# Ledger of designs, part 122: peptides against a protein of PDB entry 6J54

Target 1, 223 residues: chain A of PDB entry 6J54
Amino acid sequence: NENLFASFIAPTMMGLPIVTLIIMFPSLLFPTPKRLINNRTISIQQWLIQLTSKQMMAIHNQKGQTWSLMLMSLIMFIGSTNILGLLPHSFTPTTQLSMNLGMAIPLWSATVFTGFRYKTKTSLAHFLPQGTPALLIPMLVIIETISLFIQPVALAVRLTANITAGHLLIHLIGGATLALLNINTMTAFITFTILILLTILEFAVALIQAYVFTLLVSLYLHD
Target 2, 42 residues: chain B of PDB entry 6J54
Amino acid sequence: QFQFTGIKKYFNSYTLTGRMNCVLATYGGIALLVLYFKLRSK

## One batch from the design tools (peptide; made by RFdiffusion4, then SolubleMPNN)

Design b2_p13_8_s2 (from b2_p13_8, 6 letters changed)
Fold by OpenDDE base, seed 4:
Structure b2_p13_8_s2 (fold): chain B 223 residues (1-223), chain C 42 residues (1-42), chain A 13 residues (1-13)
Amino acid sequence: as target 1 above (223 residues)
Amino acid sequence: as target 2 above (42 residues)
Amino acid sequence: SAILEALLLLLLA
């Protein structure tokens, strides 16, 4: 059991947290463009950012589009960290619930406060779905209020659970594959094939979770 | 299309204003209940 | 098979 969660322990060197460096590392993969016609890698990155920005920010008005930089940086950060976490011997910061809560709570609170500040009527009305029977109004308002406060937790837990579960599964299947190599080579080959397919799936999950996290934040902003 | 008269004009689940008023009324009611129990205990 | 095992070892070592 200790070996299963060993990869999720925050790495330290000489008592100093190197997690800070790990968190900052993905920033090096996205250098700022300096030329009119950039490298192919930079061009692809910009193209992806433009596509995602147009898709996500199309719902928002001009005031909401002010968050474009924040949301795009968020998706790039989470996506890059999740992808890098799938590398061998890599530590994924997003597997730490504290990390994800640290992102989710401020962003959620900012979106909620922004909504109440500029769209007070709409934000208050959002606690009551349209067409609710009169007798169910008090109960539903309470439930919706609770649902609002669960949102930041849900954002953090969803990201943490999906990434952590993926890593755990990879380790378990990988460990089983290694154990079966000396027992049954054919079965070990099957498990290894499953491991490959699983890793491919985890790459997709890594990107999807980044997108979902950012998308939900943007949706909360739109209210 | 929704035409409400009387109290339903201000408290309904269809219009934006009505929904807002319902939410405020709910919170107000809860606040009054909490206040009641607090004052009763004292 | 050897390449696959090597990849496995690289991933899981």
Scores: peptide ipSAE 0.021, ipTM 0.739, DockQ to the pose 0.014
Fold by OpenDDE base, seed 1:
Structure b2_p13_8_s2 (fold): chain B 223 residues (1-223), chain C 42 residues (1-42), chain A 13 residues (1-13)
Amino acid sequence: as target 1 above (223 residues)
Amino acid sequence: as target 2 above (42 residues)
Amino acid sequence: SAILEALLLLLLA
């Protein structure tokens, strides 16, 4: 069992936390444009960022557009780390709940606090849906309050669980494929096909979870 | 759009102000309950 | 099959 989860242990070199370098590594993959007309690779990156930015910030007004830089950096960071985590022998920092909580809690707190600061009436009214019967008002307000505080936990756990589960499945199916190579080649081929399909799915999950995480943070900001 | 009179004018689940007041009243009620039990234990 | 095995070993190692 320990060998199964060995890939999720934070790597250290000589007792020094090299995880900080792993976290900072995706930043090197997104260089800042220096020219008016950059090369094709940077242009494609900027184009993708522009598309995702327009789609993500479409629900926000001018004040919400101020969060565009933070939200885009968040989705690029989580997306890049999740995709890089699918590489062999790679460590995915987003599989660590502590890291995801470290991102979710401050961002959630900032969005909620910003909502209460600038849209106090709307934010307070959000705890009670429209058309609620009078007898259900106190209970529903309590439930919505609890739901609010569960949001950062849900963000962190969702990301952590999905990425971790994907990694576990890839390792388990891969291990089964290797074990069946010398036992039954036909069955090994089937399991390998499943592994390929699962790997493709995990690439999609990696991007989706990054998008969902950022989208929910943005949605909480919009209220 | 909505014509409310009396207490329903200030406490309703349809208007924005009414919803806000209901939330504040709920929190106030909870705070009073907590205060009651806190003072009761002393 | 050897290439597939090598890829699996790289993935699982």
Scores: peptide ipSAE 0.020, ipTM 0.740, DockQ to the pose 0.014
Fold by OpenDDE base, seed 2:
Structure b2_p13_8_s2 (fold): chain B 223 residues (1-223), chain C 42 residues (1-42), chain A 13 residues (1-13)
Amino acid sequence: as target 1 above (223 residues)
Amino acid sequence: as target 2 above (42 residues)
Amino acid sequence: SAILEALLLLLLA
């Protein structure tokens, strides 16, 4: 059990938390464009950011698009941290529920508050779906209210659970592969193949979860 | 397009204003109930 | 097998 979860312990060096450095490290991977025509790598990054930005902000009006910078920075941060977390001996900060809650709760609160501030009628009406029978109105309003408060929790837990589960699976399958090397080489080869496929899948999951996290925040903003 | 008359004009599940009013009424009712039980227990 | 082991050690060590 200790070995299983050892990779999720916040790393420290000489008693000093190096998590701060790990969190800040992805920022180095995205340099600020300095030229109109940059290198191919930077151009690709910028192109991807533009594409994702267009997709994310397509549902928002001009006022909602003011959040584009924040949302894009969020997806880049989560995506980069998740991908880097798949590297050997790497620590993924997004595996920590505390961090994800720290991101989810403020962002969710901001979106909800923004909704109530600028779209008060729509936000309040959102607690009651259209066409609801009169008898179900009170109960449904309560349920929708509860659902609202579950959103930040679900957002954080979803990200944490998916990333953590992926890491656990990689470690488990990897450990099984090592154990089977001296027992059954054929089975070890199969498990290793699964490990490779799983690792590829986790790369996709890492990006998807980053996208979903940001998308949901955006959707909450749109209400 | 719905045409509502009377109290249904203000409290309905179809119009935006009606839905808002229903939500507010629900919250108000719950608040009053909580207040009632709080005062009753006191 | 040796390459596999090395990769696993690199990944999981």
Scores: peptide ipSAE 0.020, ipTM 0.737, DockQ to the pose 0.014; fails the geometry check
Fold by OpenDDE base, seed 3:
Structure b2_p13_8_s2 (fold): chain B 223 residues (1-223), chain C 42 residues (1-42), chain A 13 residues (1-13)
Amino acid sequence: as target 1 above (223 residues)
Amino acid sequence: as target 2 above (42 residues)
Amino acid sequence: SAILEALLLLLLA
């Protein structure tokens, strides 16, 4: 059904892509504080950023905490885009694998390169788990090397698949609810209840995926 | 904590240096194998 | 980290 995937097509207006504006829109929701005591909205945002920053950067040393700005901006961007994408007839850029790969590959490469630059011995040692039998060393090193290169792909696909699957389910259940309204109102009500529960779940998934994406990038940095 | 002698001192899966050397040796071996097959095909 | 990643994957599956 092509209509099922219509929501995932990049929107255009008069032949001009609006995707750039959609990507930049979440930035307007997080203005920079200008006062010592800000309004409730900005204060809550700062509080959330502080909590998440404290939680995520607790595993990093002073050098790793330099990435705090990057990681916090990443989680805010992905989280805000995912939440906004749950609005009716909205387009979520994170449903596009190209965008997620565009974020995952540079961040992954940066973390790997940073690890090799400052912790060369430790980074190289991570290709071989401690206590590995001598006979299994060559094969395990190869497997671990392959696993390393799968990380950016898994990072991007995980985010894309979770967000896309959630949107598809909402559309399918929503469509089924509308179709059942004139067939069986009781069944339609049950389906609608499931839709509400699913929507709540997708809000949680939207935030969790943003957190997991950022957390995994952080963990790759820490190794 | 770990006491290794001989070749195990440099190539072991317990110490950081030993693990690093094992990884480097593995990559070196793979590189040599690739080089061998590349030269053999010519 | 790999164990944590596996647990996260299981949680998100």
Scores: peptide ipSAE 0.091, ipTM 0.819, DockQ to the pose 0.027

Design b2_p13_8_s3 (from b2_p13_8, 7 letters changed)
Fold by OpenDDE base, seed 5:
Structure b2_p13_8_s3 (fold): chain B 223 residues (1-223), chain C 42 residues (1-42), chain A 13 residues (1-13)
Amino acid sequence: as target 1 above (223 residues)
Amino acid sequence: as target 2 above (42 residues)
Amino acid sequence: SAIAEAQFLLSLA
């Protein structure tokens, strides 16, 4: 049981936290273009970033599009870290709730404060849906206020839970496959096939969760 | 499009200003309620 | 926004 959660502890080397290096490693996978016409890999990467940027920022005005760089960097960071952490014994920083909260709360706060700064009337009116019966106004305003404060928690927990659950499943199925190799090779082969399919699914989940996280932050900015 | 008279002009769930005023009134009411119980217990 | 968020999350499920 201790071995099951061993991959979720913060790794250290000689008393120094190596977590910082793990977090910074994905940045090396995305070099900055230096030419007008770059290599195929860099060109495809930039093309994907442009497509996702246009899709995500289409709902924002010109003032809101100033957040494009931040949102694109966020999705690239979360997506890359999630994908790199899909090994049974690999440490994924996004499985740590503290990291996700530390990332979600400031971004959420920034979006909320930005809304109150530049769109005060609209932001205040957002606590009351249009067409609400008069008798339900006080209760609905309270519920919407509570919902606002749950947003950063839900944002962080969703990402953490999805990545952690996937990581645990890969670890358990992988361990079961290894244990069955000398017991029943046929069953071990079936289990291994399931592991491969699960890994492919978790790759998709990793990207989707990164996209959802970034999209929701963007949506909060737009209100 | 919407024509309101009286108190409904300032407190309604259809106009932007009306919705804002309803929210502010709700927060003000809650704040007064909290203050009432705090002063009552003292 | 909360309703839109819930609908979006349900569409992903």
Scores: peptide ipSAE 0.306, ipTM 0.830, DockQ to the pose 0.027
Fold by OpenDDE base, seed 4:
Structure b2_p13_8_s3 (fold): chain B 223 residues (1-223), chain C 42 residues (1-42), chain A 13 residues (1-13)
Amino acid sequence: as target 1 above (223 residues)
Amino acid sequence: as target 2 above (42 residues)
Amino acid sequence: SAIAEAQFLLSLA
């Protein structure tokens, strides 16, 4: 069963980690605009960024809107890496839990710290939902506190699990299709059709997970 | 809309201040319990 | 926050 996880091994060349280059590669797909009227590709990218920025940052104050650059870069990075990961024989860095934890923990910590710094009263109040019965207050506060610390883990695991599961399914269905080619051609065609549909779904999942990850970070910032 | 008197003014689950005080009281209680068990073991 | 997160996740599901 080693072949099932072979695609998730961090690629190296002569012991040198080329994963760093792979992580940096998506940045080349988003060149800096140099003209007032840019190319169609850049214009579309900017349009998408503006749309997502307006939607995500509308709930934030002026101080929160300072995070727009970080959040937009985050969604672009995760989205691009996830989409590129669906290319044949590609390595998806976001399938690595360490990668996602490396993003989630600092961002979560920053949002929580920012909340406690500027909205201390409101932030502390969030540990107790409104209308809680008096007898359940201590327990619920504890649960909410635990929930807070689970947030970065949930962010990382959600992204990792969704992308990894998608890759595994594509691999398994693809392998099954190849195996069935010499056994039953008709069944192989059916599995291939499923593979195509699954691939399309994974493209959507790739973008959705990027959006959810970024949006939740934004939500934590908003408290 | 929420008018509380007495101790409920400071400790309630509806007002922002009340919720904050409840949270702080809970943390304080836990801290006291931990302190109690720590001192008890000595 | 947890409730908001849960509601958001449910809206996506």
Scores: peptide ipSAE 0.282, ipTM 0.845, DockQ to the pose 0.027
Fold by OpenDDE base, seed 2:
Structure b2_p13_8_s3 (fold): chain B 223 residues (1-223), chain C 42 residues (1-42), chain A 13 residues (1-13)
Amino acid sequence: as target 1 above (223 residues)
Amino acid sequence: as target 2 above (42 residues)
Amino acid sequence: SAIAEAQFLLSLA
């Protein structure tokens, strides 16, 4: 059991937390453009950022697009950290629920507060779906209120659970593959193939979860 | 477009204002109930 | 919104 979760322990060197460096490392992978026409890699990155930005901000008006920078930085951060976490023996900060809560709660609070601040009527009205029978109004309002407060928790847990489960599965299958090398090479080969497919899937999951996390924050902002 | 008269004009589940008022009324009612039980237990 | 969120999540699954 200890070996299964050893990869999720925050790494330290001589008592100093390396997590800080790990969190800051993805920023080095996205250098700021310095030329009108940059390298192909940087150009592709900028192109992807622009596409994702346009896609995510399509549901927002001019006021909502003010959050574009923050949301795009968020998706880039989560996406990059998730992808880097798939590297062998890498620690993924987003596997820590505390970190995800630390991101989810403030962002959610900001979106909710912004909604109540600038769209008070609409925000309050969202606690009651349109066309609700009169008898169900009190109960439904309560349920919607509870649902609202579950949003940040669900947001954090979703990201944490998906990334953690993926990592755990990779480690388990990887360990099984190594164990089967000396037992049955044929089965080990099959297991290894599954590991490869799983790794590819986890790359997709890593990006999807980053996108979903950011999109939901954006959606909450849109109300 | 709906036509409401009387109390339904202010408390309905179709209009934005009506929905808002219903939500506020619900919260107000809950608050009053909580207050009632709190004062009763005193 | 919760239903819409659930539907969106299901669409991504």
Scores: peptide ipSAE 0.284, ipTM 0.843, DockQ to the pose 0.027
Fold by OpenDDE base, seed 3:
Structure b2_p13_8_s3 (fold): chain B 223 residues (1-223), chain C 42 residues (1-42), chain A 13 residues (1-13)
Amino acid sequence: as target 1 above (223 residues)
Amino acid sequence: as target 2 above (42 residues)
Amino acid sequence: SAIAEAQFLLSLA
């Protein structure tokens, strides 16, 4: 039980926190291009960034596209950290709610402030859906206001819960597989197959959650 | 589009300005209620 | 906005 959550403890070495190094490590995997024609890996990375950038920024106007750099860096950071977290005995910083709140709250507040600054009328109007009956207006305004403040929490919790649940499930199925090796090899093989499929799913979840997190931030910016 | 007269011109759920005014009116009402309860408790 | 979020989340599930 306690060993189940041991992988989520912040790692330290000789009393020094290495979490900072773990967070900074994905940056080494995405070097800045220095040539007109780069290596295969860098070219693929640039291609992927370009595709995702075109997809995400398609909903934004010229002013909204100014956030492209920040949003692309965000998706790369979250995606890379999530993928690296699936390595054996690795620590995923995005499993920490504090980490995700630290990203969600500032980004959300920035999008909200940006909306109110440049699109004041539209932003205020979003608290009331179009075509609302007159009697339901006060209630819906209150509900929409509460919904607005739940957004950063939802972003953080969604990312944290998905990544954490995936890690726990992999750990549990993996442990069960090892325990069944000497009990029933056939059942252990089935469990191992499930583990492989689950691992593939978690790779997809890792990328999807990064995309969803960034996309929702972008969507909040667009309103 | 929609044509409104009277108070519906300023407070409606269809036009952008009307929706904005409804939101502001709601917030203003809530603020007044909070202020009322605050002054009443004193 | 909330409706869009709900629809998007449902599309992912």
Scores: peptide ipSAE 0.255, ipTM 0.840, DockQ to the pose 0.026

Design b2_p13_8_s4 (from b2_p13_8, 8 letters changed)
Fold by OpenDDE base, seed 2:
Structure b2_p13_8_s4 (fold): chain B 223 residues (1-223), chain C 42 residues (1-42), chain A 13 residues (1-13)
Amino acid sequence: as target 1 above (223 residues)
Amino acid sequence: as target 2 above (42 residues)
Amino acid sequence: DAIAQAQFLLSLA
């Protein structure tokens, strides 16, 4: 059990937390453009960022598009960290619930506060769905209020759980594959195939979770 | 388009203002209940 | 809300 969760321990070297370096490392992978026509890699990155930005900000008006920089930086950060976390012997900061809560709570609170500040009537009305029977109004308002406060928790836990579960599964299947190499090579081959498929899936999950995290923040902003 | 008269004009589940008022009324009622129980204890 | 709920459900899968 200890070996199973060893990959999720915050790494330290000589008493210094190297987590800071790990968190800052993805920023090096996305250099700022310096030319009109950049290298193919940078051009592809910019193209992807633009596409993602257009998709995510399509639901927002001009005022909401002010958050585009924040949301795009968020998705790039989470996506890059999640992908890098799938590398062998890599530590994924997003597997830490504290990290995800640290991102979810401020962003959620900012969206809620922004909603109440600029769209007070709509935000207050959001606690009561349209067409609700009169008798259900008080209870539904309470439920919607509770639902609101669950949003940041769900946002953080979703990201943490999905990434953590994926890592655990990769480690378990990988360990099983190694153990089965000396027991049954055919079963080990099957397990290894599953591991490969799972790894591919986790790459997709890593990107999807980054997208979902950012999208939900965006949706909360849209109210 | 809904036409409401009387109290339903201000407290309804269809209009934006109506929903807002219902939410505020609900919160106000809860606050009053909490206040009542707090004052009742002392 | 419907979109958020749908995305939430999709995120669980």
Scores: peptide ipSAE 0.091, ipTM 0.822, DockQ to the pose 0.028
Fold by OpenDDE base, seed 5:
Structure b2_p13_8_s4 (fold): chain B 223 residues (1-223), chain C 42 residues (1-42), chain A 13 residues (1-13)
Amino acid sequence: as target 1 above (223 residues)
Amino acid sequence: as target 2 above (42 residues)
Amino acid sequence: DAIAQAQFLLSLA
């Protein structure tokens, strides 16, 4: 069991944690443009960022669009870290619940406080859906209040659980494939094929979870 | 367009102001209940 | 918002 979860232990060198370096590494993959006409790689990156920015910020007004830079950086960070985490023997920081909570709670609180600050009436009214029967109003307000506080937890756990489960499945099926190589080559080939398909799926999941995380933060901002 | 009279003017689930007042009333009621039990236990 | 979130999550599942 220790070998199964060994990949989730924070690496250290010389008694110093190198997690900070791992977290900062994805930033090197996205250089800032310096020319009016950049090379193909940077142009594609900027194009993708612009497309995702337009899509995600379309639901926001002018005041909400001030969060565009932060949301785009968030999706790029989570997406890149999740993809890099699928490399063999790599440590994925987003598998740590503490990190995801560290991102989710401040962002969630910022959106909630921003809503209460600039749209107090709308934010308070959000605890009661329109058209609610009079008898259900007190209970529904309580439920919506509890639901609000579950949002940061659900945001962090969703990301952590999806990435962690993917890593575990890849490890288990990979180990089974290696064990079956000397027992039944045909079965080993089948399990290896499943491993490849699962790996492709995990790449998609990694990007989707990054998008969902950022989108939900954006939705909380929109109220 | 909604036309409410009496207490429904301030406490309703259709208007923005009415919904806000309902939420505040609920929180106020809970706070009063907590205070009541706290003072009663003392 | 919660309903929209649930529908979106179900579409991803």
Scores: peptide ipSAE 0.088, ipTM 0.810, DockQ to the pose 0.026
Fold by OpenDDE base, seed 1:
Structure b2_p13_8_s4 (fold): chain B 223 residues (1-223), chain C 42 residues (1-42), chain A 13 residues (1-13)
Amino acid sequence: as target 1 above (223 residues)
Amino acid sequence: as target 2 above (42 residues)
Amino acid sequence: DAIAQAQFLLSLA
């Protein structure tokens, strides 16, 4: 049903795409600290960023920690866009596969290229798991090669599918709740309860998908 | 830790160098097969 | 590391 997917159409105003403004809006939610002791909201935000950065970059050495800024900006961008997308009648850019592919492919390519440039032997060896029987080596190398090229696609599709599916469920159950208000109030109340639980779940999914996306990029960098 | 002799010294699934050589050999074999069929098709 | 990544993804699902 085209009406069901109307909320996923890229919005325009006066013929100009406002998608650019939507993408840039989350940047305003993360102001640069200017004082040693900032406001409570900024302090909490910076505290969360440093906790996630320490956890995310724990697997990397000094060379890998150079990517800390990129990875943290990525998780903040995806996380903020996903959370803002749960607002009523809002447009979520991460529901667009083109958006996620635009992020996944360059980041994946950069991590793979970096691995081959500085860790050539280890990167080539990762195409063959350790302890593989001799007769299975050729087939397994081919499978691992295919798996490598599927990584950026899986990275983008995973984020797109999870966020899109959650939004669809919220709209469907929300619409059903409104329709049942004048038919059966008891059933409508049950459906509304499910809607509340689902929205809470989608908030968690929004953050988890941002974390998983960033973590997998980090793991590909670590090889 | 691992001691291999003969071909297993250079092509094994346990050492880093051995795994790398196996991967390169596999790619080389595939490239040769593709080249063979391409030349045969002419 | 692909297996480790897959196991991690499965743990999140």
Scores: peptide ipSAE 0.110, ipTM 0.824, DockQ to the pose 0.027; fails the geometry check
Fold by OpenDDE base, seed 3:
Structure b2_p13_8_s4 (fold): chain B 223 residues (1-223), chain C 42 residues (1-42), chain A 13 residues (1-13)
Amino acid sequence: as target 1 above (223 residues)
Amino acid sequence: as target 2 above (42 residues)
Amino acid sequence: DAIAQAQFLLSLA
């Protein structure tokens, strides 16, 4: 159904893409604090950032904590875009695999290269788990090498698939609810209730996927 | 804790150095194998 | 580690 996927088409106005503006819009929702005691909105945002930063950086050393700005900006960006994408007739850039790959591959590469640069012995040793039988060493090293290269793809696909699937399901159930309004009001009410529960779930998924994406990048850095 | 002697001291799956050497040896073997097939085809 | 990551992902599923 082409109409089902219409919401995933990059929007344009007068032949000019407005995707850039959509991507930049979440940055306006998080202004830089100017006062020692800010308003309630900024204070809540700072509190949330501090909580997430404390949890994310708890597993990292002093060198790893230098990535706090990168990781916090990443989770704020993905989370904001995912939440805004749940608005009616909105375009979610994170539903585009190209965008998520564009984020996953550089971040993954940076973590891998950083690991090899500062923890060369440990990084190389991670290709072979401890206690591996001698006969399985060559095969397991190959498997772990392949697994390493699948990581950026897994990050991008996981985010893309979860957000896209949620949007599709909302559209399908929403369309079914509208179709059932004139056929069976009681059934339409049931599907509408499911739609409400699903939307609540998708709000949670939007935040969880942002957290998981950032956390996995952080874990790859620590590994 | 881990007492290894001989070749097992340098190639083992328990110590960090041993694991690193095993990985390097595996990559080296694969590289040599690929090189062998490339030179064989010529 | 991959095991810890897998366990965390399974807990979220």
Scores: peptide ipSAE 0.046, ipTM 0.816, DockQ to the pose 0.025

